# Designs tried in a protein design run: peptides against a protein of PDB entry 3B8E. Part 43

Target 1, 230 residues: chain A of PDB entry 3B8E
Amino acid sequence: PFLIFIIANIPLPLGTVTILCIDLGTDMVPAISLAYEQAESDIMKRQPRNPKTDKLVNEQLISMAYGQIGMIQALGGFFTYFVILAENGFLPIHLLGLRVNWDDRWINDVEDSYGQQWTYEQRKIVEFTCHTPFFVTIVVVQWADLVICKTRRNSVFQQGMKNKILIFGLFEETALAAFLSYCPGMGVALRMYPLKPTWWFCAFPYSLLIFVYDEVRKLIIRRRPGGWVE

## One batch from the design tools (peptide; aimed at target 1 S63 M71 L75 Y213)

Design b1_p22_5_s2 (made by RFdiffusion4, then SolubleMPNN; from b1_p22_5, 22 letters changed)
Fold by OpenDDE base, seed 1:
Structure b1_p22_5_s2 (fold): chain B 230 residues (1-230), chain A 22 residues (1-22)
Amino acid sequence: as target 1 above (230 residues)
Amino acid sequence: ALEKFFKELLEEVLKLIKEAEE
């Protein structure tokens, strides 16, 4: 997110606070839940043909898969960001290169895509309004990611959500998102303004996309054991 | 209890943010 912010020179879609909330608050319990998740019996039972090369290949493939999921997750966040800004009058095309003027407190007449002038304070409110939905989008997408990461080969439908720690992680993540989104004072304290409940659903398509992506990946792995997708 | 937990969590996050800014 920060890289795109720099490259595209758009208003900051995800604040430092939200990043910290993701890394420290959102990902911690899920990561722990995954650590305690029983490894698929097949992962543990499958002896690598070549322990050195196969381990490296598997680590690379896993890292690539997580990287891809992370990219989809980021895209989901950015989608939510652009939707919110568009609803406030800033179309995505207009946001390109706007950062310099956006962040300048002395410019109080930044025009949106419809010619409406925005004061610095108004712009910052809109910017901070995006932080919470971006965070929530990440959380919602992480639901799918967490469920996906539970299994390497088996479908989520096959293994189910038997891990109580995973369920707790999902609950904690959701509760944190709800707290940060709706608790009074979060806008002042964390620059996370209240989120309309409808924005929770904005991430669902991306969550579904990740879910489908992983299910397809797993299906390929099941059909072609030892393939490049493992 | 949940509110208390969230407040504590928030305080910890804020503390971490302050520490990171330093």
Scores: peptide ipSAE 0.008, ipTM 0.288, DockQ to the pose 0.018
OpenDDE base, seeds 2, 3, 4, 5: peptide ipSAE 0.000, 0.006, 0.000, 0.000; ipTM 0.287, 0.280, 0.300, 0.244

Design b1_p22_5_s3 (made by RFdiffusion4, then SolubleMPNN; from b1_p22_5, 22 letters changed)
Fold by OpenDDE base, seed 1:
Structure b1_p22_5_s3 (fold): chain B 230 residues (1-230), chain A 22 residues (1-22)
Amino acid sequence: as target 1 above (230 residues)
Amino acid sequence: ELEKFFKELEELTMKLIEEAER
């Protein structure tokens, strides 16, 4: 997200505080849950034929999988961001290169795609309004990611949701998202303004996409062990 | 409804900013 922000010179889609909340708040419990999760029976039972090559392949696979999942997460967040800005009159094309003027407090007549002038304060309100939906989108997508990461090869339907820590992590993430989105004062403290409940559902297609993608990936891995998709 | 929501958010935000600047 931050890279696109720099490259495209768009208004900041995700605040630093929101990033910290993701990294420290939402990822910590899931990471712990994964650490305590019983290793998938297939991972432990397979004696590494060649520890060096299998480890390197596994690291590459993990890196690719996390890279792909992270990309889908980012796409989900940016989609929500662009939808909100478009609803406020800023079309995605118009946002390109707008950051300089957007962040300039002395420019109070930044025009949207429809010629409406926006004050600095109004722009910042819209920007901060995007932070919460972006965060919520990430949390909802992370639900799928956590469920996916629970199993390397097996379907979620096969392993089930037996890890209490993982379940707790999902609830914690959801509770944190709800707290940050709806608790009074979070708009000022964290620059995360309240979100309409309907926006929670905007991320669901992406969560489903990740889920389907991973199930397909796992299916391919099961059918073609040692393939490049691993 | 969305415009109304954003207007309400704007008003709320403006109030919060005013309160924070106080």
Scores: peptide ipSAE 0.016, ipTM 0.384, DockQ to the pose 0.018
OpenDDE base, seeds 2, 3, 4, 5: peptide ipSAE 0.007, 0.007, 0.000, 0.000; ipTM 0.319, 0.316, 0.226, 0.258

Design b1_p22_5_s4 (made by RFdiffusion4, then SolubleMPNN; from b1_p22_5, 22 letters changed)
Fold by OpenDDE base, seed 1:
Structure b1_p22_5_s4 (fold): chain B 230 residues (1-230), chain A 22 residues (1-22)
Amino acid sequence: as target 1 above (230 residues)
Amino acid sequence: DLEEFFKKLEELVKKLIEEARR
């Protein structure tokens, strides 16, 4: 999220406080859960034939997996961000390069895509309105990501939900999202305004899509070992 | 005040980004 903010020069989709909440609250327990996840039988039962080569391959695979998870989460969050801003009159194309004027306190007539002028305070309200849904979207997408990460090649339905720590992480993450979204004072303290319940469902189609995509990917891998899809 | 602290932190981050772009 932060990289796209820098590259595209768009209004900040996720505040620093929210980032800290993700890093310390939402990512910690899931990361621990993944560390204790039972390895897929086909990967871990293989004795390292060549410790140097196998270690390098495993490190690359782990790095790619974590990188992909982060990208999926970011894409989900940005989708929600762009939807909210579009509903408020700011189309994605219009947001490109807008940050400088957006963050300027002295400019109170920033125009949206429809010519409506926005004061600095109004812009900050809509910006902060994006923070909570962005966070919640990450949480919802992370449910699927965590489940996907349980297996590399096998279906989730075959592996099952055996990791108690993972299950606990899902509940903890959801509870934290609810707390940050609905606890009084969070708008002032964390710049996270209350979230309408309907926004929880905004990420569900995306989460389902990536889940289905991953299952299809895994199916292809099982049918065509050694393909580029791995 | 926690809010002021976070505002200052955000401003600092923004300044750092601007400096990095120069």
Scores: peptide ipSAE 0.006, ipTM 0.262, DockQ to the pose 0.024
OpenDDE base, seeds 2, 3, 4, 5: peptide ipSAE 0.000, 0.000, 0.000, 0.000; ipTM 0.256, 0.266, 0.271, 0.224; seeds 2, 4 fail the geometry check

Design b1_p22_6 (made by RFdiffusion4)
Pose (drawn by RFdiffusion4):
Structure b1_p22_6 (pose): chain A 230 residues (1-230), chain P 22 residues (1-22)
Amino acid sequence: as target 1 above (230 residues)
Amino acid sequence: FFFILVIIFVVIIIFFFFFFYF
């Protein structure tokens, strides 16, 4: 968000005070939950994991979580950013502009008068909104992530999907997300009431592609054991 | 326009994806 927020002055899609509410507020219990996830094979069958080569964090990881999924998620919440403006004052070709606040009203876009009314409001479309829908969209994509990372080589199919903990936290996350999105008050120091019917399902089209994606690779990694690029 | 913009972003992401994939 902030990166694009610079390349094309298209208003702060994700908020800072909003970031400190996902890794340190949303994905919390899920990260923990992952730990409870059980085995994946006869483990005591493999040579001790060397320490110099086989690491913990590496390309294999970063490339598949920063340069792969981390992107597909990105579009999702970024897509919802537009819909959150679209059904209000969409600028899929417009937007791209510094939105000052000492002016008050004097400007707008796409047949409008947004000002002191829609200036305290011109932002209420990202502050109380956008950030929020983007926020939720991130949670919404985090579902399939917290299930495609549940396993490392087995389809969630022929593999246990019985992580009682994770499941009851995958909701204890998705729920908090709503309570943090409709919390009558603290919503001030935070975001605002989104349109439940759709101001949620926006990223939903995406969370899927995620689950659908890596699910194939795992099954790709298999059908071809020695594996290639995968 | 909206869908064209989306497609542009998809393409960009596909490039980044296949860059990190290979």

Design b1_p22_6_s1 (made by RFdiffusion4, then SolubleMPNN; from b1_p22_6, 21 letters changed)
Fold by OpenDDE base, seed 1:
Structure b1_p22_6_s1 (fold): chain B 230 residues (1-230), chain A 22 residues (1-22)
Amino acid sequence: as target 1 above (230 residues)
Amino acid sequence: SLEELFEKLKELVLELILAALS
């Protein structure tokens, strides 16, 4: 997210505090939960043909898969970001290069896509309004990610949801998201203004996309063992 | 102020990212 922020010079879509909440609040428990996930049955049964080369290849493939999922997560977040800003009068194309003026507190006449002038305070409110939905989007997308990443080849439907810790992690991150979104004072304390309930659903298409992506990936792996898609 | 702190943190993060990219 920050790379796009820097490259495109758009208003900050995801605050530092929000990032910390993701990394420490939403990712920690789920990540721990994955450590307690039962080993994939095929992983235990399959031995590398060449332990040296196959290990490296597998690590690369796993890294690539996670990178792809992460990219989809980022896209989901940015989608939510752009939707919110568009609803507030800032079209995506207008945001390009706007950061410098956006972040300048001495400029109080930044125009939106419709010629409305925005004070610094107003801009920051809109910016911070994006932080919470972006965060929530990441959380919702992570639901799918956590569920699908518990296995490499098996479908979620095959592996099931036996890990109570994983389930707890999903609830924990959701509860945290709800807390940050709806608890009074979060806008002031964490620059995360209250979220309309509808924004929770904004991420669902991307969550589904990740789910479908991974299920298709796994299906391909099952049909073509040893393929590059693994 | 808290706002100033956040702005400073934002700037710091940007600098760190730029440094990492350099």
Scores: peptide ipSAE 0.000, ipTM 0.243, DockQ to the pose 0.032
OpenDDE base, seeds 2, 3, 4, 5: peptide ipSAE 0.000, 0.000, 0.000, 0.000; ipTM 0.242, 0.269, 0.220, 0.240

Design b1_p22_6_s2 (made by RFdiffusion4, then SolubleMPNN; from b1_p22_6, 21 letters changed)
Fold by OpenDDE base, seed 5:
Structure b1_p22_6_s2 (fold): chain B 230 residues (1-230), chain A 22 residues (1-22)
Amino acid sequence: as target 1 above (230 residues)
Amino acid sequence: ELEELLKLLQELVEKLIKEAEL
């Protein structure tokens, strides 16, 4: 989000406080829950890692976690961001290069795509209105991320959902997201304005996409061991 | 208690924002 904010010079899609809430609030319990996941049924059939040649974290793991899945997450967030701004009169093309004028407190006549003028205060309200749905989008996508991380090779359907701590983590992150989104005062305290409940559903296609993508990946790994996808 | 805490946090944040804008 921040990199695209700089390169495209668009209004800020996700605030620093919101990022902190993701990293410290919504990610910790789910991550800890993975430590309690049952071992995959085939773990004892795998060769031990050679500590001299095999890294614990390899390029494939990094590529999957930050490259592939992270890109789908970002796409989901930006989709939500662009839809909200479009509903408020700012089409995606019009947002390119707009940040300089958008962030200027002395400019109170920034025009949208339809020629409507927006004051600085109005612009900041709509910007902060984007932060919460972007955050919620990330949380909804994280549901899929957490579920797919249960296994390296086996399908989630083979592994099942027996980890009660993981289930608790999913509820915790969702409850926290709802709290941050709807609790009175969060708009002032965290610059997170309430979102319409319909915005929660904007992330679902991306969450499903991640799940399907990973299941297909795992299927390929099971059928063709030793591929670059592993 | 939670509502009171939230109000206190809100007041604190508002104060910090005002101080940062000075």
Scores: peptide ipSAE 0.005, ipTM 0.295, DockQ to the pose 0.014
OpenDDE base, seeds 1, 2, 3, 4: peptide ipSAE 0.000, 0.000, 0.000, 0.000; ipTM 0.276, 0.225, 0.280, 0.147

Design b1_p22_6_s3 (made by RFdiffusion4, then SolubleMPNN; from b1_p22_6, 21 letters changed)
Fold by OpenDDE base, seed 4:
Structure b1_p22_6_s3 (fold): chain B 230 residues (1-230), chain A 22 residues (1-22)
Amino acid sequence: as target 1 above (230 residues)
Amino acid sequence: SLKELFEKLLEEALKKILEALL
């Protein structure tokens, strides 16, 4: 997300506080929960592969898979960001290069895609309105990520949800998202303005995409043991 | 302000972390 912010020079899609909440609140507990995930039945039954070649391949593939999932998460967040800004008159193309003028408090006549002028205060309200939905989008996408990361080869349907800590992590993440989104004063304190309930659904297509992607990946691994996707 | 600088640096750092995580 930040790379796109820098490269595209768009208004800030995600604030520091929201990033902190993701890193500390939404990623830490799930990461711990995954450490306590039950070993896959197939991993436990696998004979030791050649530890030199297979570790390297597995690390590369895991890194690639997580990188791909991360890109999908980022795309989900940016989608929500662009939708909110578009609803407020800023089309995605118009946002390109707009950051400099957007963040300048002395410019009070930044035009939207329809020629409406926006004051600095109005722009910041819209920006802060994007922070919460972006955060919530990431959280909702992370639900799918957490569910899929419990297994490398087995589908969610085969392995099931046995880790109570993982389930707790999902609830904690959701509760944090709800708290930050709806608690009075969060707009002032954390620059996270209240979220319309409908915005929770904006992330679902991306959560589904991650889920489908991982299930397809796992299906390929199961059908082609030792393939490049493993 | 020092606060704003710190916030920016923190934001950049956190964004890098987020980019590493996401």
Scores: peptide ipSAE 0.010, ipTM 0.255, DockQ to the pose 0.034
OpenDDE base, seeds 1, 2, 3, 5: peptide ipSAE 0.000, 0.005, 0.005, 0.000; ipTM 0.219, 0.241, 0.271, 0.244; seed 2 fails the geometry check

Design b1_p22_6_s4 (made by RFdiffusion4, then SolubleMPNN; from b1_p22_6, 21 letters changed)
Fold by OpenDDE base, seed 2:
Structure b1_p22_6_s4 (fold): chain B 230 residues (1-230), chain A 22 residues (1-22)
Amino acid sequence: as target 1 above (230 residues)
Amino acid sequence: ELEKLFQKLLEEALKKILEALL
């Protein structure tokens, strides 16, 4: 998000405080819950990792975590961001290069894609209105990410949802996201304005995409052990 | 000036990509 903000000179899609709420709030408890996951049914059939040659984190794991899944998460957030701005008159193409004028408090006549002029205060309300749905989009995508991280090879349907701590983590992160989104004063304290309940559903296609993608990946690994997909 | 030129080229490239995707 922040790199695209700098490179494309677009209005800030996700605030620093909202990033901290993801990293320290909604991500930690679910991530810790994975330590309590049951071993995969085939764990004893796998060769032990060679600690001298095999890193705990390899290029394939980094590519999955940051490259593939992280990119889909970012795309989900940006989709929500662009939809909100488009509904407020700012089409995606018009946002390119707009940051300089957008962030200038002395410019009160920034035009949208339809020629409507926006004051600095109005623009900041729209910007902060994007932060909360972007945050919620990441949380909804994290549901799928957490569930797929239960296993490396087995399907979630084979592993099941027996980890009660993980289930609790999913409810906790959702409750925290709802609290941060709807609690009075969060707009002032965190620059997180309340979102319409419908915005929670904007992330669902991306959450489903992550889930389907990983299940297909795991299916390929099961059918072709030792392939580049593992 | 080079940074401004690079930024402008990048914005134009992104604009073309967005126009192709939308």
Scores: peptide ipSAE 0.015, ipTM 0.337, DockQ to the pose 0.050
OpenDDE base, seeds 1, 3, 4, 5: peptide ipSAE 0.006, 0.014, 0.011, 0.000; ipTM 0.297, 0.308, 0.317, 0.281

Design b1_p22_7 (made by RFdiffusion4)
Pose (drawn by RFdiffusion4):
Structure b1_p22_7 (pose): chain A 230 residues (1-230), chain P 22 residues (1-22)
Amino acid sequence: as target 1 above (230 residues)
Amino acid sequence: VIFFFIFFIIVVIIFVIAYFSS
């Protein structure tokens, strides 16, 4: 968000005070939950994990979580950013502009008068909004992530999907997300009431591709054991 | 839309690079 927020002055899609509410507020219990996820094979069958080569965090990881999924998620919330403006003053070709606040009203876009009314408001489309829908969209993509990372080589199919903990936290996350999105008050120091019917399902189209994606690779990694690029 | 497509292209590029680097 902030990166694009510079390349093309298209208003702060994700908020800073909003970031400190996902890794430190949303994905919390899920990260924990992952720990309770059980085995994946006869483990006591493998040579001790060397320490110099086989690391914990590496390309194999980063490439598949920063340069792969981390992107597909990115679109999703970024896509919702537009819809959150679209059904309000969509600038899929417009937007790209410094939105000052000492001016008050004097400008707008796409047949409007947004000002002191829609200036305190002109931002209430990302502050109380956009950030929120983007926020929720992130959570919404985090579902399939917290299930495609539940396993490392087995289809969630022929593999236990019985992580009582994760599940009851996958909701204890998705729910908090709503309570943090409709919390009557703190919503001030935070975001605002989205349109439940759709101001949620925006990223939903994406969360899927995620689950659908890595699910194939795992099954790709298999049918071809020694594996290639995968 | 244009920005979205550009972003999409960037994503694809990064994805491809990451896919082959893995």

Design b1_p22_7_s1 (made by RFdiffusion4, then SolubleMPNN; from b1_p22_7, 20 letters changed)
Fold by OpenDDE base, seed 4:
Structure b1_p22_7_s1 (fold): chain B 230 residues (1-230), chain A 22 residues (1-22)
Amino acid sequence: as target 1 above (230 residues)
Amino acid sequence: MPLLELLLKLAELIRRLAELRL
């Protein structure tokens, strides 16, 4: 998010407070829950990792986590961001380069895509209105990410949803996301303005895409062990 | 729990929490 904010000079998609709410709030319990996942059925057929040659974080893991899944998550967040700005009169093409004028408190006549002028205060309300739905979008795509992280090779349908701590984590992160979104005073305390319930659905196609992508990847790994996809 | 049942329960939780704000 922050790289695109700089490179494209667009209004800030995700605030520092909302990033902290992801990293310290919604992601911790789900991440811990993976330590309680049942071993895959073939784990005892695999040789132990060589600690001298085999990195814990390899290029394949970085490519999958940051280059593939992380990019789909970012696209989901930006989709939600662009939907909200478009609903407020700012089409995606008009946002390019707008940051300089957007963040200037002395400019009170920034035009939207329809020629409506926006004061600095109105623009900041719209910006902060984007932060909460972007955060919620990350939580919704994290549901899929958490579920796919249960296994390396087995389908989620083969492994099942038996980890009660993971199920608890999914409810916890969702409840926390809803609390931060809808609790009175969060707009003042955290600059997290309430979101329309319909904005939760903006992330669903991307969550489904992550899930389908990983199931296809795992299917390829099962059919062709030792391939570049593993 | 089936994944679909979990998703439906999460959706119901979101709906209820949203209704508390309305």
Scores: peptide ipSAE 0.026, ipTM 0.616, DockQ to the pose 0.018
OpenDDE base, seeds 1, 2, 3, 5: peptide ipSAE 0.023, 0.021, 0.021, 0.021; ipTM 0.572, 0.547, 0.555, 0.565

Design b1_p22_7_s2 (made by RFdiffusion4, then SolubleMPNN; from b1_p22_7, 19 letters changed)
Fold by OpenDDE base, seed 3:
Structure b1_p22_7_s2 (fold): chain B 230 residues (1-230), chain A 22 residues (1-22)
Amino acid sequence: as target 1 above (230 residues)
Amino acid sequence: NPLLELLLKLALEIFKEALERL
């Protein structure tokens, strides 16, 4: 989010404080919960890793985490962002390069895609209206990400949902997201304006996409061991 | 957008069905 804000010069999609709430709040407990996941049923059939040759983190794992799953997560957030701005008169193409004028408090006549002029205060209300749905979109997508991270090869349906700490993590991140979205004063404190309940569903297609993508990936790995997908 | 609403409803139904199977 923040890199695209700088590179594309678009209005800020997700506030820095909100990013910290994700990294330190919603992600930490779920990530810790993975340490308590049960071993895959076939783990004892695998040869021990050679510490001298086999890296714990390989290019394939980095590609999966940042290049594939992380990209789908970012696309989900940006989709929500662009929908909200389009509903307020700012089409995606019009946002490119707009940041300089958007963030200038002395410019009170920034035009939208329909020629409507927006004051600085009005623009900031719209920007902060984007932050909460973007945040919630990330949390909803993280449900799928956490669930797919339970296993490297087995389907989630084969592994099951027996990790009570992971279930608690999913509950905790959802409860925290709801608290940050609906608690009075969050608009002032975190620049997160109240979220309409319908926006929680905006992320669901992306969450499902991640889940289906990873289940298909795991299915390919099971059918073709040692392939480039592993 | 009606298409988005439909996709959201479908996603909700699939999610509900997935939750019921859990």
Scores: peptide ipSAE 0.008, ipTM 0.300, DockQ to the pose 0.034
OpenDDE base, seeds 1, 2, 4, 5: peptide ipSAE 0.000, 0.000, 0.000, 0.005; ipTM 0.237, 0.254, 0.266, 0.255

Design b1_p22_7_s3 (made by RFdiffusion4, then SolubleMPNN; from b1_p22_7, 21 letters changed)
Fold by OpenDDE base, seed 5:
Structure b1_p22_7_s3 (fold): chain B 230 residues (1-230), chain A 22 residues (1-22)
Amino acid sequence: as target 1 above (230 residues)
Amino acid sequence: LPLLELLLKLAEELIKEALERL
């Protein structure tokens, strides 16, 4: 989000507080839960890792996390952001370069794509209205991300959902996201304005895409071991 | 910048189509 904010000079899509709520709030318990995941059924059929040659973190894992899954997550968040701004009269093309005028408190006549003028206060309300559903979008795609991280090679359907701590983590992150989104005073304290319940569903196609993508990836690995996808 | 503008135009069209279907 911040890189696009700087490069495109668009209004801030995701606040620093919301990022901290993701990294320290919603992701922590799910990440810890993976330490309690059962070994894959074929683990004893694999050669042991050579500690001198085989890194625990390889370029393929980094590429999967940041280059593939992370890009799908970012696309989901930005889709939600652009939809909200478009519903408020700001079409995506009009947002390019708008940040300078958007963030200036002395400019109270910033025009939208339809010629409607927006005061600084109105602009900040719509900006902060984007932060919460962007955050919730990330949480919803993280459901799929957490589930796909249960295994490296086996399908989730082969592994199953037996890890009770992971299931608890999914409920915890969702409950925390709901609390931060709907608790009175969060708009003032955290700049997280309440979102319409419909925004929770905006991320579902991206969550499904992540899941399908990873299952297809794992299927290819199982059928063609030693490929570029492993 | 040209690629970003193209992506934003595509996103704008997709959003307009989505809004028309709502």
Scores: peptide ipSAE 0.008, ipTM 0.292, DockQ to the pose 0.043
OpenDDE base, seeds 1, 2, 3, 4: peptide ipSAE 0.000, 0.005, 0.007, 0.000; ipTM 0.209, 0.258, 0.341, 0.216; seeds 2, 3 fail the geometry check

Design b1_p22_7_s4 (made by RFdiffusion4, then SolubleMPNN; from b1_p22_7, 21 letters changed)
Fold by OpenDDE base, seed 3:
Structure b1_p22_7_s4 (fold): chain B 230 residues (1-230), chain A 22 residues (1-22)
Amino acid sequence: as target 1 above (230 residues)
Amino acid sequence: SELLELLKKLIEELRKEAERRL
């Protein structure tokens, strides 16, 4: 999010403190939970890895986990961001290069896509209105990511939800998202204004997309063992 | 879990501090 803010020169979609809340508050417990995940039902049927030829870390697995899934997750957040700004008169094309004027407190006549002028304070309200739903979108998409990371080959329907720590992690990240979204003072402390409950649902298509993507990937692995997707 | 609890406490303290300044 911050890299896109700099590269595209758009208004900041997610505050630095909120990014830290994602990294520490939503990813920490889930990451620990994955270390204690129960073995796959088929793991003991696999041949032992050859320590001389097989790498400890598969580059393709890293690319999928941190590249592809991470990009889909970020796209969900940016989709929500662009929808909110568009509803407030700022179309995505108009946001490109707008940051300099957007962040200038002395410019109080920044025009939207329809010629309406916005004061600095009004622009900051709209910016901060985007932070919370962006964060919540990341959390909702993370639900699917956590579930799919449980197994390499087995469908989630086959492996089930056996790790109590993972389940706890899902509740913790959801509770944190609710706290940051609705607790009084978050607009001042973290620049996260209260979220309309309806915006929780804007991330669901992306969660479903990740889930379907992983199930298709796992299906391919089961049908073609030793393929490039493993 | 302990780190998350610490983070929650920190956020709560920041909230209280913000409220005191308003």
Scores: peptide ipSAE 0.020, ipTM 0.311, DockQ to the pose 0.014
OpenDDE base, seeds 1, 2, 4, 5: peptide ipSAE 0.013, 0.017, 0.013, 0.017; ipTM 0.320, 0.300, 0.305, 0.342; seeds 2, 4 fail the geometry check

